# Ledger of designs, part 76: peptides against a protein of PDB entry 3S8F

Target 1, 157 residues: chain A of PDB entry 3S8F
Amino acid sequence: VLTLFVAVPSLMTAFTVAASLEFAGRLRGGRGLFGWIRALPWDNPAFVAPVLGLLGFIPGGAGGIVNASFTLDYVVHNTAWVPGHFHLQVASLVTLTAMGSLYWLLPNLTGKPISDAQRRLGLAVVWLWFLGMMIMAVGLHWAGLLNVPRRAYIAQV
Target 2, 166 residues: chain B of PDB entry 3S8F
Amino acid sequence: DEHKAHKAILAYEKGWLAFSLAMLFVFIALIAYTLATHTAGVIPAGKLERVDPTTVRQEGPWADPAQAVVQTGPNQYTVYVLAFAFGYQPNPIEVPQGAEIVFKITSPDVIHGFHVEGTNINVEVLPGEVSTVRYTFKRPGEYRIICNQYCGLGHQNMFGTIVVKE

## One batch from the design tools (peptide; aimed at target 1 E22 W36, target 2 A8)

Design b2_p27_8_s1 (made by RFdiffusion4, then SolubleMPNN; from b2_p27_8, 15 letters changed)
Fold by OpenDDE base, seed 1:
Structure b2_p27_8_s1 (fold): chain B 157 residues (1-157), chain C 166 residues (1-166), chain A 27 residues (1-27)
Amino acid sequence: as target 1 above (157 residues)
Amino acid sequence: as target 2 above (166 residues)
Amino acid sequence: KELVLEVFAKAAELYSLPFFLAAEALA
């Protein structure tokens, strides 16, 4: 149980980011409980990418708590659950933040803004990436719960 | 106004921090609930048992595959299994249906996995350590052992078989 | 829930297919 308290700093960080998003949304004219979300710059891939990464990180983080549990880890260890977990952590959050960073960094480095076509393409790429990651992650977690082994080309199921 | 902005930011942060703390307790509660309701089949960790991987093939209970299955009591057996590159011994492992089987698994070389299909047996096998797993096979038949820990070039082909006899 | 899982499983399979084919081509 005590090991779960290790999650406190991570949760604090995550929700601090959420607080920043709320503040930003409200500054952009969003009102109400959820109106600030709509007010965020969803037309900018540099914004959308890391936010989608954060969304993927939520279930991944929850799974991390499961993995940290001695008893529950016995159930999921070395099953497809594990790659499902870290794909949410790495291939979603880390990768999407990296992708998003490029959409911010390159225009700033070159001094040239991205074209509208590039912007739209970027949005498509990021959203499709996120969709694919969610599909794969759900599948892997599901397979893991069915005791599909990790690092094996065959399985009972 | 910078002061107003800072005050607003702090208010939002405090709210979200409170929420984060609440969520922490929710997660703990969920885990506790899961443990309380899904304890069946969980094999607790035993005491750490060590073995010399350099001599385990020559001396001791793992040395002779023909003597790997030891009856320890009425309807109780201990099976001494070696996971090695790239297979298991004995192979097949023959045990009776309905008997309580204690698997004592170790490795003479590198880390392996011991995943028995159709069961909840899934442990890593470390050289120098003995993994202990208790299980009772209720159904006769063949159960495949899969190595789920990378152990080298032949890892993907590393399989064993448990034959449960009536 | 089972239906959702089946849909995701199928989607995952289709999504991964090009990568599997690419891997086979490179083997």
Scores: peptide ipSAE 0.021, ipTM 0.750, DockQ to the pose 0.022
OpenDDE base, seeds 2, 3, 4, 5: peptide ipSAE 0.006, 0.015, 0.015, 0.017; ipTM 0.682, 0.738, 0.732, 0.710

Design b2_p27_8_s2 (made by RFdiffusion4, then SolubleMPNN; from b2_p27_8, 15 letters changed)
Fold by OpenDDE base, seed 5:
Structure b2_p27_8_s2 (fold): chain B 157 residues (1-157), chain C 166 residues (1-166), chain A 27 residues (1-27)
Amino acid sequence: as target 1 above (157 residues)
Amino acid sequence: as target 2 above (166 residues)
Amino acid sequence: KELVLLVFGLASLLYSLPFLLAAEALS
């Protein structure tokens, strides 16, 4: 019940952000049904980080549906699946959003823009973080389906 | 023009919100489907039993580990299991291969987990409630019980064993 | 477990549908 309750505002927020991105992309010259995505500022880590977080939140949200199902939760509950879900939601969306916020906030606080080298490094950090989180998440979800228990130092598999 | 931009944003939002709402209903439908078609095969909600955790060790079917395994019919057994800080009772749990086993699990103290490796048995055990799990072991051998719910300082060492006899 | 994968896959597909169709635009 509570999970479904929080799912509503989350979905609304996610697609409101998507709407904003579409508008921004179109303002930047993007055309077509999906061409606006390419027009977004993918060279800015302050933009890329939160967007990658949102992408990671997609399988996380799907996992939320699984976890909210009485029948399906029986399979995955207190297995490695749960940490996998949490790392998608917290270590992906929340963390990447925080990282992106820093890439925006620090230049604004100091009044100095980041250098091109810093920008490229930031992009590398964000993308590598996302990649690592996806690998970890896939591994944990897979382990969970193999009945690897949560909060245990041993596993049969 | 800020006003024009605002109107454009609203137009996009309407489409995305409509999609969001549609997805919400699909997700609810999926959950409802799983509940309607597969609940009986997991844990029947209508069979929730309650016990007094303060007396469960002294009286009743959980009180004597030697009497924990009860034959209820031909090739059918009920096993009354206590999950406590920090172990399981009885331990080991001995059951015959191929028999239908009904586990009745409760706790005298705090919430524990009851996760049997190599099986789909995975339940939380709440004081005052009886968790019921039905399972048939097809292969003989030892199956480890793991507590997958943090229950205190000794949580990591809380293990049990189910021995399935040929 | 098969049902978990099915529901997870369907939900992920539905959630990501607008973005999957625009995968060529991502970089």
Scores: peptide ipSAE 0.227, ipTM 0.805, DockQ to the pose 0.308
OpenDDE base, seeds 1, 2, 3, 4: peptide ipSAE 0.136, 0.092, 0.030, 0.223; ipTM 0.797, 0.754, 0.754, 0.796

Design b2_p27_8_s3 (made by RFdiffusion4, then SolubleMPNN; from b2_p27_8, 18 letters changed)
Fold by OpenDDE base, seed 3:
Structure b2_p27_8_s3 (fold): chain B 157 residues (1-157), chain C 166 residues (1-166), chain A 27 residues (1-27)
Amino acid sequence: as target 1 above (157 residues)
Amino acid sequence: as target 2 above (166 residues)
Amino acid sequence: KELVLKVFEQASALFSAPFFLVAEALS
């Protein structure tokens, strides 16, 4: 049980980000317990991307606790569950954060703002990426629970 | 104004931190509940056993595949399995239906996987260590062994078979 | 193409709508 306290720093980090989002939303006029979420800049791919990454990271983080649990890891280890976890953590959070960073960084480096067309395309890209990652992740986790092995081209099921 | 903003941020952080800790306890409780109510299917780990990978092929219980299956009781067997690049020994592994099988698996070369389809047998095999898995096959037939740990160029073709006889 | 872009743009805009509704109901 004490080993699971390794999750505390990561949870602290994740929810600190959430705290920052709440503060930002409230600064933008959001009110109430959840109204600050609506006030966030959902029209900006530089914002939407990392937030979607964070959303994908939530189940991935929960899976991390499972994977770190000795008894539960016995069920999921070296199954398709593991790459499912990876795609949530790396291909979702890290990748989407990188995408979001790019949408912010390039305009600032070049001194040229993105066009409205680019903005809209960016939104489409990050949402489609998120959707694809979620579908893939669910599939991989499901397959893992069915004992489909990783690093194998064949499976019983 | 700046001071007020910082104070507000701290308040939010404290709130979310408290929530974080609460969620941690929820997760721990859920895990504990799951472990307490769903202990079936967990194969008990054996005692940590070491072996010399450089001599395991020449001497000892893994050296002769013809002697790999050892009857240890009326309905109990120990099977000494080598996972190597790129296959398993013995292959096939023949065991009787309904018998308690103790697999003693090790590797003479690199890390391999030992994943038996249709079962909950799924262990990594490390050179120098003996993986112990206990299982009883309830139905006869063939069970495929899959290497699910990358072990080299022939990894994708590394398969074995367990034949369970009536 | 434009339809797809509009769908995702609106999806982004409406994503937080349930939270807003809950907030309004509780405030």
Scores: peptide ipSAE 0.043, ipTM 0.729, DockQ to the pose 0.049
OpenDDE base, seeds 1, 2, 4, 5: peptide ipSAE 0.015, 0.017, 0.023, 0.019; ipTM 0.735, 0.672, 0.726, 0.694; seed 2 fails the geometry check

Design b2_p27_8_s4 (made by RFdiffusion4, then SolubleMPNN; from b2_p27_8, 14 letters changed)
Fold by OpenDDE base, seed 4:
Structure b2_p27_8_s4 (fold): chain B 157 residues (1-157), chain C 166 residues (1-166), chain A 27 residues (1-27)
Amino acid sequence: as target 1 above (157 residues)
Amino acid sequence: as target 2 above (166 residues)
Amino acid sequence: KELVLEVFERAAALYAAPFLLAAEALS
């Protein structure tokens, strides 16, 4: 139960970030309930990458609550569910954030802006990474629910 | 203006916090659903039982694999299992169909896993501690035990077998 | 359900395969 308390500040942080995104979108001319989302700079891989990471972090965070629950952890512990969770948290959020950081950092370090071709390539990279990660994560979570063990090359299912 | 921006963000935060409250109820509902549908076989945590991993092979109920299966009552058995690098003892574990089996599992060396395919038995085995799992095999046959906790170079080959007899 | 699982697992494997092969080649 004390472990689950960690979810509170995490959720607060998540919704604070969401609020910041809404503010940014509305500053960029977005209107309505969802129009602000479209107004965000989806043409910039430095923005898209960490945002996609955050999107992956949502189900990952929910899974974290499951993994931290005594009764629910009994079902999923040391199954393929766990690596599925990791790939959402580390290989998605952390990795995509790092990628996004590079798209900002490299132009600043070199003093040269990225070309349009590089920008488009960057967008393709982060979207493909996100897509692949989501496919793998969903598969691993599903396999975990079917009691497929982790750290084993063989399984009944 | 930084202050103006912060005030604006705060307004949006209030909305998102309200949303978060709503989502909290959704998550609680989902947890309840998951518990109702997937946790019917959860074994409650028992009293922590400890053993000396340095002597568990020489003395006590784990020392002799031939004496590992103990009948404790009518249609009730206790099985003392060692998980070690790299295998299980006894192997195979032979138990009757329909009997209530209490597994007492420990390790003489490092942390191992005890995952029985076809069942919900899945526990970590720690040296110095005894893991207790209660299960009744309804179907006869062979059930493979898999180590799902990395335990060294031979981890990938660490398997056991439970044979359920009619 | 089984079909969906199979598709996702195969897709995941295909996606991961190049990276795993690269890692193996470097080790």
Scores: peptide ipSAE 0.022, ipTM 0.745, DockQ to the pose 0.023
OpenDDE base, seeds 1, 2, 3, 5: peptide ipSAE 0.016, 0.000, 0.006, 0.015; ipTM 0.740, 0.680, 0.722, 0.707

## One batch from the design tools (peptide; aimed at target 1 E22 R26, target 2 Y12)

Design b2_p28_1_s1 (made by RFdiffusion4, then SolubleMPNN; its pose is not in this set)
Fold by OpenDDE base, seed 5:
Structure b2_p28_1_s1 (fold): chain B 157 residues (1-157), chain C 166 residues (1-166), chain A 28 residues (1-28)
Amino acid sequence: as target 1 above (157 residues)
Amino acid sequence: as target 2 above (166 residues)
Amino acid sequence: ALAALLAALAAALEAARLAYAEEMEAIF
């Protein structure tokens, strides 16, 4: 009940953020159904990181509903599926948002903008983090479906 | 300027909110579908049963590991299992191949897991409650029981064995 | 200051690891 309760505000928030991104992209010259995406500031790690976090949160959120289902939970409960879900939610969305926040916060605290080299490094960091998180998350979810137990160092498969 | 932006944002938000609500109902429908079809590999369980965790080791069906396996029918057994820090009893659990096994699992101490490899048996065991799981082993051999719920410093070494005899 | 904090955290984690190892050796 609690998980499903928080799912509603979360979905609303996610889609309103998406709406804001679409609006921003269109203001930046993006046109058509998907052209607004390309128009977003993908050269800014402070932008890219939270957005990648949100993208990871989509399957994670769907997984949250799965985990909250008392029927589907028979399959996934206390398997590697669960930490897979956690890593999407916490290690992807929350962590990437925190990382993105730092790329905004530190320049503002110091009063100095980041160099172009630092910007490029930042982009590399957040993209690599996202890639790694997606690989691990897919692996954990897959392992969970194969009945690999949670909180165990050993598995049959 | 700000007014124009506000109007545009609201227009997009309304559409996405509608989509969000639609998706919510889709997810609810999917849950309902899974309930109706029972496709989630559900193991039949008994009704909720309570026990006193402070006395379960001294009296009752869990008290003697040697008497933990009870034949309840020609091809049906009940196995009374204790999950404790840090192991299972009886260990090993010996059951016949092809028999319907009803596991009655409880804990005298803290919450444990009961995950049997090679099966869909995967339940949490709460002190004061009896977890009931029904399963039929079709293949003979050894099945490892794994604790998949953190139960203390020895959690990682908490294993048991089910031996299925031909 | 951040570096100092991270160093302190690292030290604390190592201390915790060692304490855990000692406890595990006592149990097993």
Scores: peptide ipSAE 0.028, ipTM 0.755, DockQ to the pose 0.008
OpenDDE base, seeds 1, 2, 3, 4: peptide ipSAE 0.028, 0.005, 0.024, 0.000; ipTM 0.777, 0.722, 0.769, 0.720; seed 4 fails the geometry check

Design b2_p28_1_s2 (made by RFdiffusion4, then SolubleMPNN; its pose is not in this set)
Fold by OpenDDE base, seed 2:
Structure b2_p28_1_s2 (fold): chain B 157 residues (1-157), chain C 166 residues (1-166), chain A 28 residues (1-28)
Amino acid sequence: as target 1 above (157 residues)
Amino acid sequence: as target 2 above (166 residues)
Amino acid sequence: ALAALLAAIAAALAAFARAYAETLEEIF
């Protein structure tokens, strides 16, 4: 009940963030239904990191609703599904947001801009992190649906 | 001019809010569909029962592993299982093929898992609480019990076996 | 049933997208 109740404002918040991104993209000259996406600053790791975190949070959030359903939880509880969910929520959204915040915060605290080389490295790190996290998360969710237990080194499959 | 802009922005915001709500209902609908068509979920066999974990080893139906499997009717059994650091009792659990088995599982020490491979039996076992699961083994053979809740240094080696006899 | 539901969702989303596009033209 609590999680499902919180799901409403959480989704509203998520889509409000998306709306803010759309607004920003359109202010940057993006047009059309999806043209605003391309107009966003994809060359900035401080932007890309939290956005990728948000993308990872979408399936994670859906999984949260599943986990909160007592009937569906019987299927996924204490299986590899659960760590899959966690890695989307914590290791994707939270971690990437922290990484993005760092890419913004440090230059501002030091007064020194990030070099182009550092920027490119940051982009590589963030994208590779996201890719690896998505692979792992998909694998864990899949394994969980196949009833692979968490916290066990062996499985029935 | 400002009024027109505010009106447009308001419509923009309302659109996104409506979309968010619509997606919420989509998720609910998908969950509802899954629930309506899903038949492979775990079915709890009973109500919540409480026991004293400090005495469960000394008295009651869990105290003697030799008496853990109780025939309650024709092709019906109740199995009183202890999950403990680090194993299961009785071990092995021997039950007949095709019999309706009610597992009553509890712990004398810490929280454990009771995950039976090849089945949909997967429950946490809490000290002071009895987990009740009903299952019928249709295939004879050995089914491994795995602890899927970290319970200490020996957790990774905490296994049991259910032997289903013809 | 699932296919029908998904189709209905897709149709609703498409309709929303069209209506929303009109709103966007008023803002930007």
Scores: peptide ipSAE 0.042, ipTM 0.730, DockQ to the pose 0.330
OpenDDE base, seeds 1, 3, 4, 5: peptide ipSAE 0.026, 0.020, 0.042, 0.032; ipTM 0.743, 0.730, 0.729, 0.723; seed 3 fails the geometry check

Design b2_p28_2 (made by RFdiffusion4)
Pose (drawn by RFdiffusion4):
Structure b2_p28_2 (pose): chain A 157 residues (1-157), chain B 166 residues (1-166), chain P 28 residues (1-28)
Amino acid sequence: as target 1 above (157 residues)
Amino acid sequence: as target 2 above (166 residues)
Amino acid sequence: LLPLLLFVFLSTLLAVPVAILLFSAHME
């Protein structure tokens, strides 16, 4: 029960952050139900990386609420589902957010500029990392529901 | 406009938060339902039941695997199961279908998992402790036990079998 | 137990995007 309550701050974060992004999209001219998304600064890796991380957090958090549901944990406990859940949370959102900081924080700390080429390369890196985490989340959640255990060298069997 | 967008955002946020709370409460009620049904038998016994891992293969209910299945009720069998590096005894565990099975599971060495494929049986096995879970097999046949807690280099090939007789 | 797990998962998964879409419709 208390774990289900720990989920409320992230459920609140989901709205406060989503409304903040929608407000920014509308300031930048976006209209429609989706125009506000397209109008956001998708050329800036510091923007893109946390946003993509937040997208993967939606299934990441859904899996966490499942794991927190006591008897439901007996379906997925110590299976590949668990790494599927935590790759979406820490290996995607937390890691992507830190990667995006290379693009505003590093210049601030070192004075070293980020070139146009380095910016595009950062875009590719955060997209590939995000997409790779999403594909693997699918493979691990599914294999977990099929009772494949975590922490195993299953290629040797 | 900022004042307006702000007001509207806070108003809808309050609504979302109430909905999101109502959803979590429904899940809590649904979990409470499972705890009142036979499906909750796989929840391990909360009572501490200590044993000694250094003598469990020499004395006590785990010393003779052929004697591991004991009828404890008219439709009940207790099964003493040893999960060790890297296997389970007895092998196979043989039980009748439709009977309640109380698995008492310990380990002489390291922590092992006990995950019965196709069931909700999924329990950690700690040396020095006895893990007790309950389940009734409704379908006869062979069930595979998977070790789902890393117990060393033999972990990926640590399996056992439960045969549910007709 | 698995259907309940999928229900909890899908309900939690769809709830945030649906809320954002409805909020976008309200702001429009």

Design b2_p28_2_s1 (made by RFdiffusion4, then SolubleMPNN; from b2_p28_2, 16 letters changed)
Fold by OpenDDE base, seed 3:
Structure b2_p28_2_s1 (fold): chain B 157 residues (1-157), chain C 166 residues (1-166), chain A 28 residues (1-28)
Amino acid sequence: as target 1 above (157 residues)
Amino acid sequence: as target 2 above (166 residues)
Amino acid sequence: LRPLLELVYDTSLSFIPAKWLEFAAAME
């Protein structure tokens, strides 16, 4: 029971961010239950990157509960599952947030806005990164469930 | 108006907090469901047991690999295994098919892994502690032991073998 | 910077037991 309470602050934080997104979307003219999502600035890589990171963090967070559970951790510990979890948490959320931060920071530091071409390229980069990361993460989680060991070059499967 | 804006933000936050709590219960329910439907594969650990890693090679049940496999009953064995840099002792571990095997695993040096392919046996081995795993091999043959915890320069080559005899 | 890094590396290697290094050399 106590171990599961560790998830509460994380969930609160995640959904507080979601609340901020909803408010922002509604301020931008979004209406209805889902209309606010479309109203968000999806044309800005500085926005898209951390949001994609958040999307990857959702299954990663669920995996965090699994990894923190005594019985379930026995199944996944030191298998390819763990690197899969890392790539969702660090290589997706943290990395994409850093990338997004750069897309905001550099124009502000230089005083020059990014060109339209640079903006489009930035969008392509973050979406491709997210796609590749999701493919790899799913593969690693799958391999982990098949008992592929972590930190080993060989497996029977 | 700042007050109106604040009230609106609070309303959204309350909604998402409620959703957050709901999701927490969903996850708890999923865990409960998994435990209820998939309990057959759980290998129970023994009680906390300590050992002196500085003397484990010299005295006690791990000292002689020839005496590592101990029959404790008609169809029950205890196997005292050392994981060390960089290998396992005894190697191979020979056990009969269908017998209940209790592995008592410890390390004289650093942390190692004990991952037996083809089984759900996967434990970390800590110096000063004894890992206890109970397993019954239903199929005869050779099972490879893999170290899945980085333990030094020879980590990648640290393998053992369990031979299950008919 | 390179000499400093090399010093750190060499110092770190000194903490590795000799038997481990021998084993690694034999298996490579």
Scores: peptide ipSAE 0.006, ipTM 0.728, DockQ to the pose 0.009
OpenDDE base, seeds 1, 2, 4, 5: peptide ipSAE 0.000, 0.000, 0.000, 0.000; ipTM 0.715, 0.689, 0.708, 0.711

Design b2_p28_2_s2 (made by RFdiffusion4, then SolubleMPNN; from b2_p28_2, 17 letters changed)
Fold by OpenDDE base, seed 3:
Structure b2_p28_2_s2 (fold): chain B 157 residues (1-157), chain C 166 residues (1-166), chain A 28 residues (1-28)
Amino acid sequence: as target 1 above (157 residues)
Amino acid sequence: as target 2 above (166 residues)
Amino acid sequence: LRPLLELVYNTSLSFIPNKWLEFARLME
C-alpha cells in the first residue's frame, strides 16, 4: 500500500508540469480547453524534446507502479517489459531532455543562435527519436506480456 | 496583476490535481485488472531459505545431479536445481506429466535467472538463497530453461531443458 | 508479424560473437 502511494508525489509533479505548460500556452495566446497546447512553441526543439520525453514518461511511470507491485512484478520481472519501461524513462525522458537542453545550452554558451536549418534538423531528430522509441517501447512491453525474457536472444513466442 | 495571475495558476493547478486524482484511480483500476487477469496461476514466492553457496556443490541435496529429482509423494516431486556459469543441473530435468513439482533452485557462483518457456516460471537465483517454485506440467514435451539474468560472457548461451514425460 | 519476428531473431543470432560461444562451452 505504501509503495503505491509513491504514485501520488509523481502525479503531483506531473500536474505541476502540466499546469506550467498550460499557463505558458495561455500566455502565448492559447484559449479554450486545448487551444493552449497549440500555442506552445512547437517550432523549438529545445521545447519539443523534453515535452516528448514527458509524453513517453507517462506510460513509463504507470509501468513503474506495475513494476513496484509485488504481485504484478512477478508477471513482468525479467521480461522484455522491463527494458520497455526503462527505455521510456531513460532513453525517452532523460535523453530527450538532455537533447533539448543541448539545443538551448549550446547556442547560449557559444553566443550564436542556431540556424534555421539546424533548428529544423533538431526538430526532425527529436520527433524521429520519439517515434522510434515509442515503437520500440510498445514492442517491448507487448513482448514482455507475452513472456519474452529480457537478456535473451530467443523466445518461444 | 500578479494576484490575478496567481489565482489563475492556482485554478490550473487545482484542475490538473483533480485530473491527476482521476488518473490515479484509472491506474489503480488498471492494476486491479492486470492483477485479476494475471494472478490466476501465479506461483507465490516461498519463505526465505538459505544455503551456503561454497558447499552446495559438495554436500546436500544439490550435490548429486542424479539424485536431484526426489519423489515426495505419489504425484509430487522436489527437484533440486543448480544454476551455475553457464548451465543448469540436472540437465535435462525429467519429471512426469501431471505431477506437482517443487523446484528448489540455488546458485554456487553468481546470480542467474530461471525462466521456463511455456510456463509462468520465472525467478532469479541468488547464491546463498533457495528459490522455490511450484508447478504442474499439464503437457508432455520439452521446456527450455533460459537464464534471463546477466551472469557473464557465457550468459547468452546458458540453457537447460525440462523433459516432461507422459 | 511472425515473419518479421523471425527475421529479427535470425539477425540477432548472427551477431553473437563466436568467442563468447566458445567461452561458454569451455565454462560448462
Scores: peptide ipSAE 0.019, ipTM 0.751, DockQ to the pose 0.013
OpenDDE base, seeds 1, 2, 4, 5: peptide ipSAE 0.013, 0.000, 0.009, 0.007; ipTM 0.741, 0.690, 0.722, 0.717

Design b2_p28_2_s3 (made by RFdiffusion4, then SolubleMPNN; from b2_p28_2, 12 letters changed)
Fold by OpenDDE base, seed 1:
Structure b2_p28_2_s3 (fold): chain B 157 residues (1-157), chain C 166 residues (1-166), chain A 28 residues (1-28)
Amino acid sequence: as target 1 above (157 residues)
Amino acid sequence: as target 2 above (166 residues)
Amino acid sequence: LLPLLLLVYNTSLNAIPAAWLAFAAFME
């Protein structure tokens, strides 16, 4: 139980970020319980990328709690489950945040806005990245539950 | 208008930060309280069995593979297994079907894995420590042991076999 | 108050592994 308190700062951060998104959406004219989500700038890859990263981080964080649970960790430790977990954390959140940062940084460094074509391409890239990451992560978690070991080229299944 | 928006954002963020900070202290207090008054949240450490990795091959129950399988009861065995670079000893490990097997696993060199396919046996093996796993094989046959912890150049080829006899 | 908060926190966190266990059951 005590080890699960490690999740507290992360949850606090998550809710704070969510609150910021809600506020931003409402400032942009979103109303209602979920209308603020639609009002967010989904046409901007600099926004979409890190948000998709956050979405991937949710199941990743849930998995983190599982991994931190000694009884459950016995089941998943050193299986494909673990790579599935940190790919959600690193390859989704961190990587997508970096991608998003680039879409913000590049225009500012060059002094030129990105073209509409570049914007659309950027959106495609981050969405496809997210989709691929989710597929891979689900596969790895599934394989891990089937007792597929990590760091091994061979498995029973 | 932009200035007004900025002020609103700042006020909102400050509020949430204050809340977050307050909650942080609450949770810290909860942890402290739990540690001070409760033991249920503290995982009791089992007995840690230690061995000298420098001598484990020379003396003791792991030294002779022919003596690695020890019958401790009518249907109970202890198997002393070494995980080393790059294999397992004994290999194969022969045990009877239906018997309760206690694996005592250690390493003379580096950290290894002990993952038995078809079972829930999956432990890390640390030099100087003994990993203990209890298992009963219900089906006869061969069970492959896989090293799932990187241990060097031969890691990918590090396999063992448990043979369960009828 | 602290025990109550702990209970709420623990209960909330328990839902997470439960969800993953449900996923495991689904995949089996």
Scores: peptide ipSAE 0.023, ipTM 0.760, DockQ to the pose 0.044
OpenDDE base, seeds 2, 3, 4, 5: peptide ipSAE 0.000, 0.020, 0.014, 0.024; ipTM 0.693, 0.747, 0.726, 0.715; seed 5 fails the geometry check

Design b2_p28_2_s4 (made by RFdiffusion4, then SolubleMPNN; from b2_p28_2, 14 letters changed; failed a check: too like the target's own chain)
Amino acid sequence: LLPLLLLVYNTSESAIPAAWLEFARLME

